# Designs tried in a protein design run: peptides against a protein of PDB entry 5VVV. Part 9

Target 1, 276 residues: chain A of PDB entry 5VVV
Amino acid sequence: FLCGVVEGFYGRPWVMEQRKELFRRLQKWELNTYLYAPKDDYKHRMFWREMYSVEEAEQLMTLISAAREYEIEFIYAISPGLDITFSNPKEVSTLKRKLDQVSQFGCRSFALLFDDIDHNMCAADKEVFSSFAHAQVSITNEIYQYLGEPETFLFCPTEYCGTFCYPNVSQSPYLRTVGEKLLPGIEVLWTGPKVVSKEIPVESIEEVSKIIKRAPVIWDNIHANDYDQKRLFLGPYKGRSTELIPRLKGVLTNPNCEFEANYVAIHTLATWYKSN
Target 2, 276 residues: chain A of PDB entry 5VVV as posed
Amino acid sequence: FLCGVVEGFYGRPWVMEQRKELFRRLQKWELNTYLYAPKDDYKHRMFWREMYSVEEAEQLMTLISAAREYEIEFIYAISPGLDITFSNPKEVSTLKRKLDQVSQFGCRSFALLFDNIDHNMCAADKEVFSSFAHAQVSITNEIYQYLGEPETFLFCPTEYCGTFCYPNVSQSPYLRTVGEKLLPGIEVLWTGPKVVSKEIPVESIEEVSKIIKRAPVIWDNIHANDYDQKRLFLGPYKGRSTELIPRLKGVLTNPNCEFEANYVAIHTLATWYKSN

## One batch from the design tools (peptide; made by RFdiffusion4, then SolubleMPNN)

Design b1_p8_7_s2 (from b1_p8_7, 5 letters changed)
Fold by OpenDDE base, seed 2:
Structure b1_p8_7_s2 (fold): chain B 276 residues (1-276), chain A 8 residues (1-8)
Amino acid sequence: as target 1 above (276 residues)
Amino acid sequence: AIPEDKVG
């Protein structure tokens, strides 16, 4: 069971010292996972093709080593979906080289994120792939196999919540394709009925699990504030029955952008997780 | 773009 934090918000990423402090807290609270997915980290999303510099590599190696020191699984995410051409073998090769570099930093767990992108393929991809889901699954499976089928590999669908599913969760052709064609060793991220789900009912997890043919990892935006920088979400982790735990592969909370605001959010997630 | 569904 993956339980911890996803740094998955828009805005200024956390600094390395904050991330190290996070790992210390995660260990202390018996949480086990950190997903590196800061939207405004240039080489994560907008410039996903760009290799890390020597200095950036040293920082990431140090960060990954710190995660290991605290027994936290470091998952490196990349979000190529803004401008990748899925049918272009050079793009696939570029993605492979980028993830090879991160693997050299000691990273063993990875995520491909296709959240917050348009559902439209370019003309070249439409000639090769039957749908956007087919394109995403193709590259995700290829990358997963290329990396030697790592123990933890995550996929974030473009339809990552109930409200983004067309026509709905149980009938989504996109999620059906993901469920049927995504390799079984790849986990699927999900935010619940909404992007920010006040509640995640058990029935909603059963519904999505059926179509994706696996238990999801919750990307939990309950404490996310990137959409309203004037607000801090200081309340406890709530609106998730502990009955969800046996029906999930994990929960990763995407909390407030302000690192200092997240004590209650993360601590109460840990309490929730241990209550089983 | 931050999804509009976050505004709730």
Scores: peptide ipSAE 0.066, ipTM 0.828, DockQ to the pose 0.277
Fold by OpenDDE base, seed 3:
Structure b1_p8_7_s2 (fold): chain B 276 residues (1-276), chain A 8 residues (1-8)
Amino acid sequence: as target 1 above (276 residues)
Amino acid sequence: AIPEDKVG
């Protein structure tokens, strides 16, 4: 069971010292996972093709080593979906080389994120793939296999919540393709019925699990505030029954952008997880 | 920019 934090917000990323402090807190609270997915990290999303510099490499190596020291699984995410051409072998090779570099930093767990992108394929991809889901699954499976089938590999679908599913969760052709074609060793991220789910009913998890043919990992935006500068949710992790735990592969909270504001968010997640 | 779809 993956339980911890995703740094998955828009805005200023956390500094390396904050991330190390996070790992210490995660260990102390018996959480086990950190997903590196800061949207405004240039080489994560907008410039995903660009290799890390020597200085950036040293920082990431140090960060990954720190995660290991605290027994936190460091998952490196990349979000190529803004401008990748899935059918272009050069793009696939570029993605492989980027993830090879991160593997050399000592990273062993990875994520491909296709959240917050246009649902339309380019003309070249339409000639090769029957749907956007087929394109995403193809590259995801290829990368997963290329990396030697790492123990933890995550996929974030473009339809990552109930409200993004067309026509709905149980009938989504996109999620059906993901469920049927995504290799079984790849985990699927899900935010619940909404992007920011006030509640995640058990029945909603059973519904999505059926179509994706696996238990999801919850990317939980309950404490996210990147979308509303006036929002600071300091309340406990709530609206999730502990009966979800046996029905999930994990829960990763995407908390407030302000690192210092997340004590309650992360601590109450830990309490929730240990209450099962 | 933050996607508008997160503002829902």
Scores: peptide ipSAE 0.048, ipTM 0.790, DockQ to the pose 0.336
Fold by OpenDDE base, seed 5:
Structure b1_p8_7_s2 (fold): chain B 276 residues (1-276), chain A 8 residues (1-8)
Amino acid sequence: as target 1 above (276 residues)
Amino acid sequence: AIPEDKVG
């Protein structure tokens, strides 16, 4: 069971010292996972093709080493979906080289994120792939296999919540393709019925699990505040029955952008997790 | 852009 934090918000990423402090807290609270997915990290998303500099490499190696020191699984995410051409072998090779670099930093767990992108394929990809889901699954499977089938590999679908599913969760051709074609060792991220789900009913998890043919990892936006800079979410982790725990592969909270605001959010997630 | 479904 993956339980911890995803740094997955828009806005200023946390500094390295905050991330190290996070790892200390995660260990103390018996949480086990950190997903590195800051949307405004340029080499994560907008400039995903760009290799890390020597200085950036040193920072990431230090961060990954710190995660290991605190027994936190460090998952490196990349979001190539803004402008990748899935059918172009050069793009696939570029993605492979980027993840090879991160593997050299000591990273062993990875994620491919296709959230917050246009649902349309380019003309070249339409000639090769039957659908956007087929294109995403193809590259994800290829990368997963290329990396030697790492123990933890995550996929974030473009339809990552109930409201984004067409026509709905149980009948989505996109999620059906993901469920049928995504290799079984790859985990699927999900935010619940909504992008920010006030509640995540058990029935909603059973529904999505059926179509994706696996228990999801919750990317939980309950404490995310990147969408409303005037608000801090200081309340407890709530609206999730502990009956979800045996039906999930994990829960990663995407909390407030302000690192200092997240004590209650993360601590109460830990309490929730340990209450099962 | 942050999805509109976050603003609701």
Scores: peptide ipSAE 0.065, ipTM 0.826, DockQ to the pose 0.277
Fold by OpenDDE base, seed 4:
Structure b1_p8_7_s2 (fold): chain B 276 residues (1-276), chain A 8 residues (1-8)
Amino acid sequence: as target 1 above (276 residues)
Amino acid sequence: AIPEDKVG
């Protein structure tokens, strides 16, 4: 069971000292996972093709080493979906080289994220792939196998919540393709019925699990404030029955952008997790 | 796009 934090918000990423402090807190609270997915980290999303500099590499190596020191699984995410051509073998090779570099930093767990992108494929991809889901699954499977099938590999679908599913969760052709074609060792991220789910009913998890053919990892936006920086979500982790725990592969909270605001959010997630 | 569904 993956339980911890995803740094997955838009806005200013956390600094290395904040991330190290996070690892200390995660260990103390018996949480086990950090997903590196800051949307405004340039080499994570907008410039995903660009290799890390020597200085950036040193920082990431230090961060990954710190996660290991605190027994926190460090998952490196990349979001190539803004401008990748899925059918272009050079793009696939570029993605492989980027993840190879991160692997050399000591990272062993990875994620491919296709959230918050347009559903339209370019003309070249339409000639090769039957759908957007087929394109995403193809590259994800190839990368997963290329990396030697790491123990933890995550996929974030473009339809990552109930409201983004067309026509709905149980009938989504996109999620059906993901469920049928994504390799079984790859985990699927999900935010619940909505992007920010006030509640995640058990029945909603049963529904999505059926179509994706696996228990999801919850990317939990309950405390996310990137959409309204005038608000801080300081309340407890709630609206999730502990009956979800045996039906999930994990829960990663995507909390407030302001690192200092997240004590209650993360601590109460830990209490929730340990209550089962 | 920031999902419209975030503003509930």
Scores: peptide ipSAE 0.063, ipTM 0.822, DockQ to the pose 0.245

Design b1_p8_7_s3 (from b1_p8_7, 3 letters changed)
Fold by OpenDDE base, seed 4:
Structure b1_p8_7_s3 (fold): chain B 276 residues (1-276), chain A 8 residues (1-8)
Amino acid sequence: as target 1 above (276 residues)
Amino acid sequence: SIPEEKVG
C-alpha cells in the first residue's frame, strides 16, 4: 500500500529542504511514499525533453538519497502529454533518455502523467493509434518495459476522475482501453468522483476498479489549494472510509502549495491509514 | 487544467 504525499500542484514547487523535512515527517508518521510531480517544474512538464544540468542532477541525487535515508519510496513523475507525438520513435527515445538520467540518480520508481491535457491527437498519431488511450498505453507500456518493469510504476489517465469520464466511469472507452491494454504491473492514479473529491464513496472505487481492472492509487486533492491560493485547507483528512484501504493500491495526498500548511493534512492521513 | 469545479 502506497501512502504519503504527491507534490502535484501548480505553483511554486517545494524547495529541497522542505522535501527533506517532508521525508522525515513521513517516516515519523509511518508513511512510505513521495511522488515528485510538481506541475511548474520545467523539466517535469513544459520542457520534459530537457535533460537535467549537472547542478540539477546533484540536487535530485541528494533528494533521492534523502528519501532512501528516511525509507521513503521516491517516485519520479514526468508529464510529456502537452506536446509529445506518441507515434514518433524519436520522442519515445527522448523520454527513455530522460528517465535513464533519473535512474542514474538512484531513482527506481516512476510515473507517466497524462493529466490536464487535451484529448486530441495530432495527425501523425491518428494514423498509428486507434484512440488517445491506445497512444498513451503504448508509450507507457514501452517505457515500463524499457525500465525493466520497476516494482512501482504509475500512470495518470487523462480521465483521472468521475467528472472527466465520457460518457461516465463505467462506460468510458478511454478507461476501458486503459484497463484492457495497460500492463497489469502499472498502477493507475485516480482522484475520485471529482478532481477535488469531498467524499470518495466505496462504490465509486468499486466502479473505477472494475473498468481499469485494478485497484487505483488515489491522488487525493482534498487539501489541494493550487486552484485558489487565497484559501488554505487546514482540516483533517476526511470523507474517506477506512473500508477504502483494502480496495486501493494507495493514497497520495496532493496538499496545499504552502508546505507549512500541511501538518494536519498529512498527519491525519497517517492516522486514517493506521486505523485499519 | 485546474478544473473550474474546484472553485465551487
Scores: peptide ipSAE 0.057, ipTM 0.805, DockQ to the pose 0.215
Fold by OpenDDE base, seed 3:
Structure b1_p8_7_s3 (fold): chain B 276 residues (1-276), chain A 8 residues (1-8)
Amino acid sequence: as target 1 above (276 residues)
Amino acid sequence: SIPEEKVG
């Protein structure tokens, strides 16, 4: 069971010292996972093709080593979906080289994120793939296999919540393709009925699990505030029955952008997880 | 989600 934090917000990423402090807190609270997915980290998303510099590499190696020291699984995410051409073997090779570099930093767990992108394929991809889901699954499976089938590999679908599913969760052709074609060792991220789910009913998890043919990992935006600069949610982790735990592969909270504001968010998640 | 898409 993956339980911890995703740094998955828009805005200023956390500094390396904050991330190390996070790992210490995660260990102390018996959480086990950190997903590196800061949207405004240029080499994560907008410039995903760009290799890390020597200095950036040293920082990431140090960060990954710190996660290991605290027994936190460091998952490196990349979000190529803004401008990748899925059918272009050069793009696939570029993605492979980027993830090879991160593997050299000592990273062993990875994520491909296709959230917050246009659902329209380019003309070249339409000639090769039957659907957007087929394109995403193809590259995800290829990368997963190329990396030697790492123990933890995550996929974030473009339809990552109930409100983004067309026509709905149980009938989504996109999610059906993901469920049927995504290799079984790849985990699927999900935010619940909404992007920011006030509640995540058990029945909603049973519904999505059926179509994706696996238990999801919850990307939980309950404490996210990147979408509203006036929001600071300091309340407890709530609206999730502990009956979800046996029905999930994990829960990763995407908390407030302000690192110091997340004590309650992360601590109450830990309490929730240990209450099962 | 893009900040604007989380508001709803």
Scores: peptide ipSAE 0.049, ipTM 0.778, DockQ to the pose 0.325
Fold by OpenDDE base, seed 2:
Structure b1_p8_7_s3 (fold): chain B 276 residues (1-276), chain A 8 residues (1-8)
Amino acid sequence: as target 1 above (276 residues)
Amino acid sequence: SIPEEKVG
């Protein structure tokens, strides 16, 4: 069971010292996972093709080593979906080389994120793939196999919550394709009924699990505040029954952008997790 | 998620 934090917000990423402090807290609270997915980290999303510099590599190696020191699984995410051409072998090779570099930093867990992108493929991809889901699954499976089928590999769907599913969760052709064609060793991220889900009912997890043919990892935006920088979500982790735990592969909270605001959010997630 | 779409 993956339980911890996804740094998955828009805005200024956390600094390395904050991330190290996070790992200390995660360990102390018996949480086990950190997903590196800061949207405005340039080489994560907008410039996903760019290799890390020597200096950036040293920082990431240090961060990954710190996660290991605190027994926190460091999952490196990349979000190529803004401008990748899925059918272009050079793009696939570029993605492979980028993840090879991160593997050399000592990273063993990875995520491909296709959240917050348009559902439309370019003309070249339409000639090769039957749908956007087929394109995403193809590259995700290829990368997963290329990396030697790492123990933890996550996929974030474009339809990552109930409100983004067309026509709905149980009837989504996109999620059906993901469920049918995504290799079984790849985990699927899910955010619940909404982008910011006040509640995540058990039935909603059963519904999505059926179509994706696996228990999801929750990307939980309950404490996310990147959509309103004037608000801090200081309340407890709530609106999730502990009955979800046996029906999930994990929960990763995407908390406030302000690192210092997240004590209650993360601590109460830990309490929730240990209460089962 | 895009900040604008998280408002809800």
Scores: peptide ipSAE 0.060, ipTM 0.813, DockQ to the pose 0.319
Fold by OpenDDE base, seed 5:
Structure b1_p8_7_s3 (fold): chain B 276 residues (1-276), chain A 8 residues (1-8)
Amino acid sequence: as target 1 above (276 residues)
Amino acid sequence: SIPEEKVG
């Protein structure tokens, strides 16, 4: 069971010292996972093709080493979906080289994120792939296999919540393709019925699990505040029955952008997790 | 996280 934090918000990423402090807190609270997915990290998303510099490499190696020191699984995410051409072998090779670099930093767990992108394929991809889901699954499976089938590999679908599913969760052709074609060792990220789910009913997890043919990892936006800079979400982790735990592969909270605001959010997630 | 109200 993956339980911890995803740094998955828009806005200023946390500094390395904050991330190290996070790992210490995660260990103390018996949480085990950190997903590196800061939307405004340029080499994560907008410039995903760009290799890390020597200085950036040193920072990431230090961060990954710190995660290991605190027995936190460090998952490196990349979001190529803004401008990748899935059918172009050069794009696939570029993605492979980027993840090879991160693997050299000592990273062993990875994620491919296709959240917050246009649902339209380019003309070249339409000639090769039957749908956007087929294109995403193809590259994800290829990368997963290329990396030697890492113990933890995550996929974030473009339809990552109930409200993004067309026509709905149980009938989505996109999620059906993901469920049927995504290799079984790849985990699927999900935010619940909504992007920011006030509640995540058990029935909603049963519904999505059926179509994706696996238990999801919750990317939990309950404490995310990147969408409303006037608000801090200081309340407890709530609206999730502990009956979800045996039906999930994990829960990663995407909390407030302000690192200092997240004590209650993360601590109460830990309490929730340990209550089962 | 983009709020749903902004994606519509």
Scores: peptide ipSAE 0.058, ipTM 0.798, DockQ to the pose 0.276

Design b1_p8_7_s4 (from b1_p8_7, 4 letters changed)
Fold by OpenDDE base, seed 3:
Structure b1_p8_7_s4 (fold): chain B 276 residues (1-276), chain A 8 residues (1-8)
Amino acid sequence: as target 1 above (276 residues)
Amino acid sequence: AIPEEKVG
């Protein structure tokens, strides 16, 4: 069961010292996972093709080593979906080389994210793939296999919540393709009925699990505040029954952008997880 | 910019 934090917000990423402090807190609270997915990290998303510099590499190696020291699984995410051409072998090879570099930093767990992107394929991809889901699954499976089928590999669908599913969760052709064609060793991220789900009912998890043919990992935006600068949610992790735990592969909270504001968010997640 | 999709 993956339980911890995703740094998955827009805005200023956490500094390396904050991330190391996070790992210490995660260990102390008996959480086990950190997903590196800061949207405004240039080489994560907008410039995903660009290799890390020597200096950036040293920082990431140090960060990954720190995660290991605290027994936290470091998952490196990349979000190529803004401008990748899925059918272009050069793009696939570029993605492979980027993830090879991160593997050399000692990273063993990875995520490929297709959240917050346009649903339309380019003309070249339309000639090769039957749907956007087929394109995404194809590259995801290829990357997963290329990396030697790492123990933890995550996929974030473009339809990552109930409100993004067309026509709905249970009938989504996109999620059906993901469920049927995504290799079984790849985990699927899900935010619940909404992007920011006030509640995640058990029945909603059963519904999505059926179509994706696996238990999801919750990317939980309950404490996210990147979308509203006036929001600071300091309340407990709530609206999730502990009955979800046996029905999930994990829960990763995407908390407030302000690192210092997340004590309650992360601590109450830990309490929730240990209450099962 | 934050996608409008997250503002809902």
Scores: peptide ipSAE 0.047, ipTM 0.779, DockQ to the pose 0.343
Fold by OpenDDE base, seed 2:
Structure b1_p8_7_s4 (fold): chain B 276 residues (1-276), chain A 8 residues (1-8)
Amino acid sequence: as target 1 above (276 residues)
Amino acid sequence: AIPEEKVG
């Protein structure tokens, strides 16, 4: 069971010292996972093709080493979906080389994120792939196999919540393709019925699990505030029954952008997780 | 979602 934090917000990423402090807290609270997915980290999303510099590599190696020191699984996410051509072998090779570099930093867990992108393929991809889901699954499976089928590999669908599913969760052709074609060792991220789900009912998890043919990892935006920089979400982790735990592969909270605001959010997630 | 779409 993956339980911890996803740094998955828009806005200024956390600094390395904050991330190290996070790992200390995660360990202390018996949480086990950190997903590196800061949307405005240039080489994560907008410039996903760019290799890390020597200096950036040293920082990431140090960060990954710190996660290991605190027994936190460091998952490196990349979001190529803004401008990748899925059918272009050069794009696939570029993605492979980028993840090879991160693997050299000591990273063993990875995520491909296709959230917050247009549902339309380019003309070249339409000639090769039957749907956008087929394109995403193809590259995700290829990367997963290329990396030697790492123990933890995550996929974030473009339809990552109930409100983004067309026509709905149980009938989504996109999620059906993901469920049928995504290799079984790849986990699927999900935010619940909404992007920011006030509640995540058990029935909603059963519904999505059926179509994706696996238990999801919750990307939990309950404390996310990147959509309103004037608000801080300081309340407890709530609106998730502990009955969800046996029906999930994990929960990763995407909390407030302000690192200092997240004590209650993360601590109460830990309390929730241990209450089983 | 893009921050603007998360408010829904």
Scores: peptide ipSAE 0.063, ipTM 0.823, DockQ to the pose 0.304
Fold by OpenDDE base, seed 4:
Structure b1_p8_7_s4 (fold): chain B 276 residues (1-276), chain A 8 residues (1-8)
Amino acid sequence: as target 1 above (276 residues)
Amino acid sequence: AIPEEKVG
């Protein structure tokens, strides 16, 4: 069971010292996972093709080493979906080389994120792939296999919540393709009925699990404030029955952008997790 | 872009 934090918000990423402090807190609270997915990290999303500089590499190596020191699984995410041509072998090779570099930093767990992108493929991809889901699954499977089938590999679908599913969760052709074609060792991220789910009913997890043919990892936006930085979400982790735990592969909270605001959010997630 | 649905 993956339980911890995803740094998955838009806005200023956390500094390395904050991330190290996070790892210390995660260990203390008996949480086990950190997903590196800061949307405004240039080489994570906007410039996903760009290799890390020597200085950036040193920082990431130090961060990954710190995660290991605190027995936190470090998952490196990349979001190529803004401008990747899925059918172009050069794009696939560029993604492989980027993840090879991160593997050299000592990273062993990875994620491919296709959240917050347009559903339209370019003309070249339409000639090769039957749908957007087929394109995403193809590259995800190829990368997963290329990396030697890492123990932890995550996929974030473009339809990552109930409200983004067309026509709905149980009938989504996109999620059906993901469920049928995504390799079984790849985990699927999900935010619940909504992008920010006030509640995640057990029935909603049963519904999505059926179509994706696996238990999801919750990317939990309950404390996310990137959409309204005038607000801080200081309340406890709530609206999730502990009955979800045996029906999930994990829970990763995507909390407030302000690192200092997240004590209650993360601590109460840990209490929730340990109450099972 | 931040999904508009986050705000609603």
Scores: peptide ipSAE 0.059, ipTM 0.815, DockQ to the pose 0.271
Fold by OpenDDE base, seed 5:
Structure b1_p8_7_s4 (fold): chain B 276 residues (1-276), chain A 8 residues (1-8)
Amino acid sequence: as target 1 above (276 residues)
Amino acid sequence: AIPEEKVG
């Protein structure tokens, strides 16, 4: 069971010292996972093709080493979906080289994120792939296999919540393709019925699990505030029955952008997790 | 961009 934090918000990423402090807290609270997915990290998303500099490499190696020191699984995410051409072998090779670099930093767990992108393929990809889901699954499976089938590999679908599913969760051709064709060792991220789910009913997890043919990892936006910078979400982790725990592969909270605001959010997630 | 659903 993956339980911890995803740094997955828009806005200023946390500094390295905050991330190290996070790892200390995660260990103390018996949480086990950190997903590195800051939307405004340029080399994560907008400039995903760019290799890390020597200085950036040193920072990431230090961060990954710190995660290991605190027994936190460090998952490196990349979001190529803004401008990748899935059918172009050069793009696939570029993605492989980027993840090879991160592997050299000591990273062993990875994520491919296709959230918050346009649902349309370019003309070249339409000639090769039957759908957007087929294109995403193809590259994800290829990368997963290329990396030697790492123990933890995550996929974030473009339809990552109930409201984004067409026509709905149980009938989505996109999620059906993901469920049927995504390799079984790859985990699927999900935010619940909505992008920011006030509640995540058990029935909603049963529904999505059926179509994706696996238990999801919750990317939980309950404490995310990137969409409303005038608000801080200081309340407890709530609206999730502990009956979800045996039906999930994990829960990663995407909390407030302000690192200092997240004590209650993360601590109460830990209490929730340990209550099962 | 942050999805509109987050703002609503």
Scores: peptide ipSAE 0.058, ipTM 0.814, DockQ to the pose 0.268

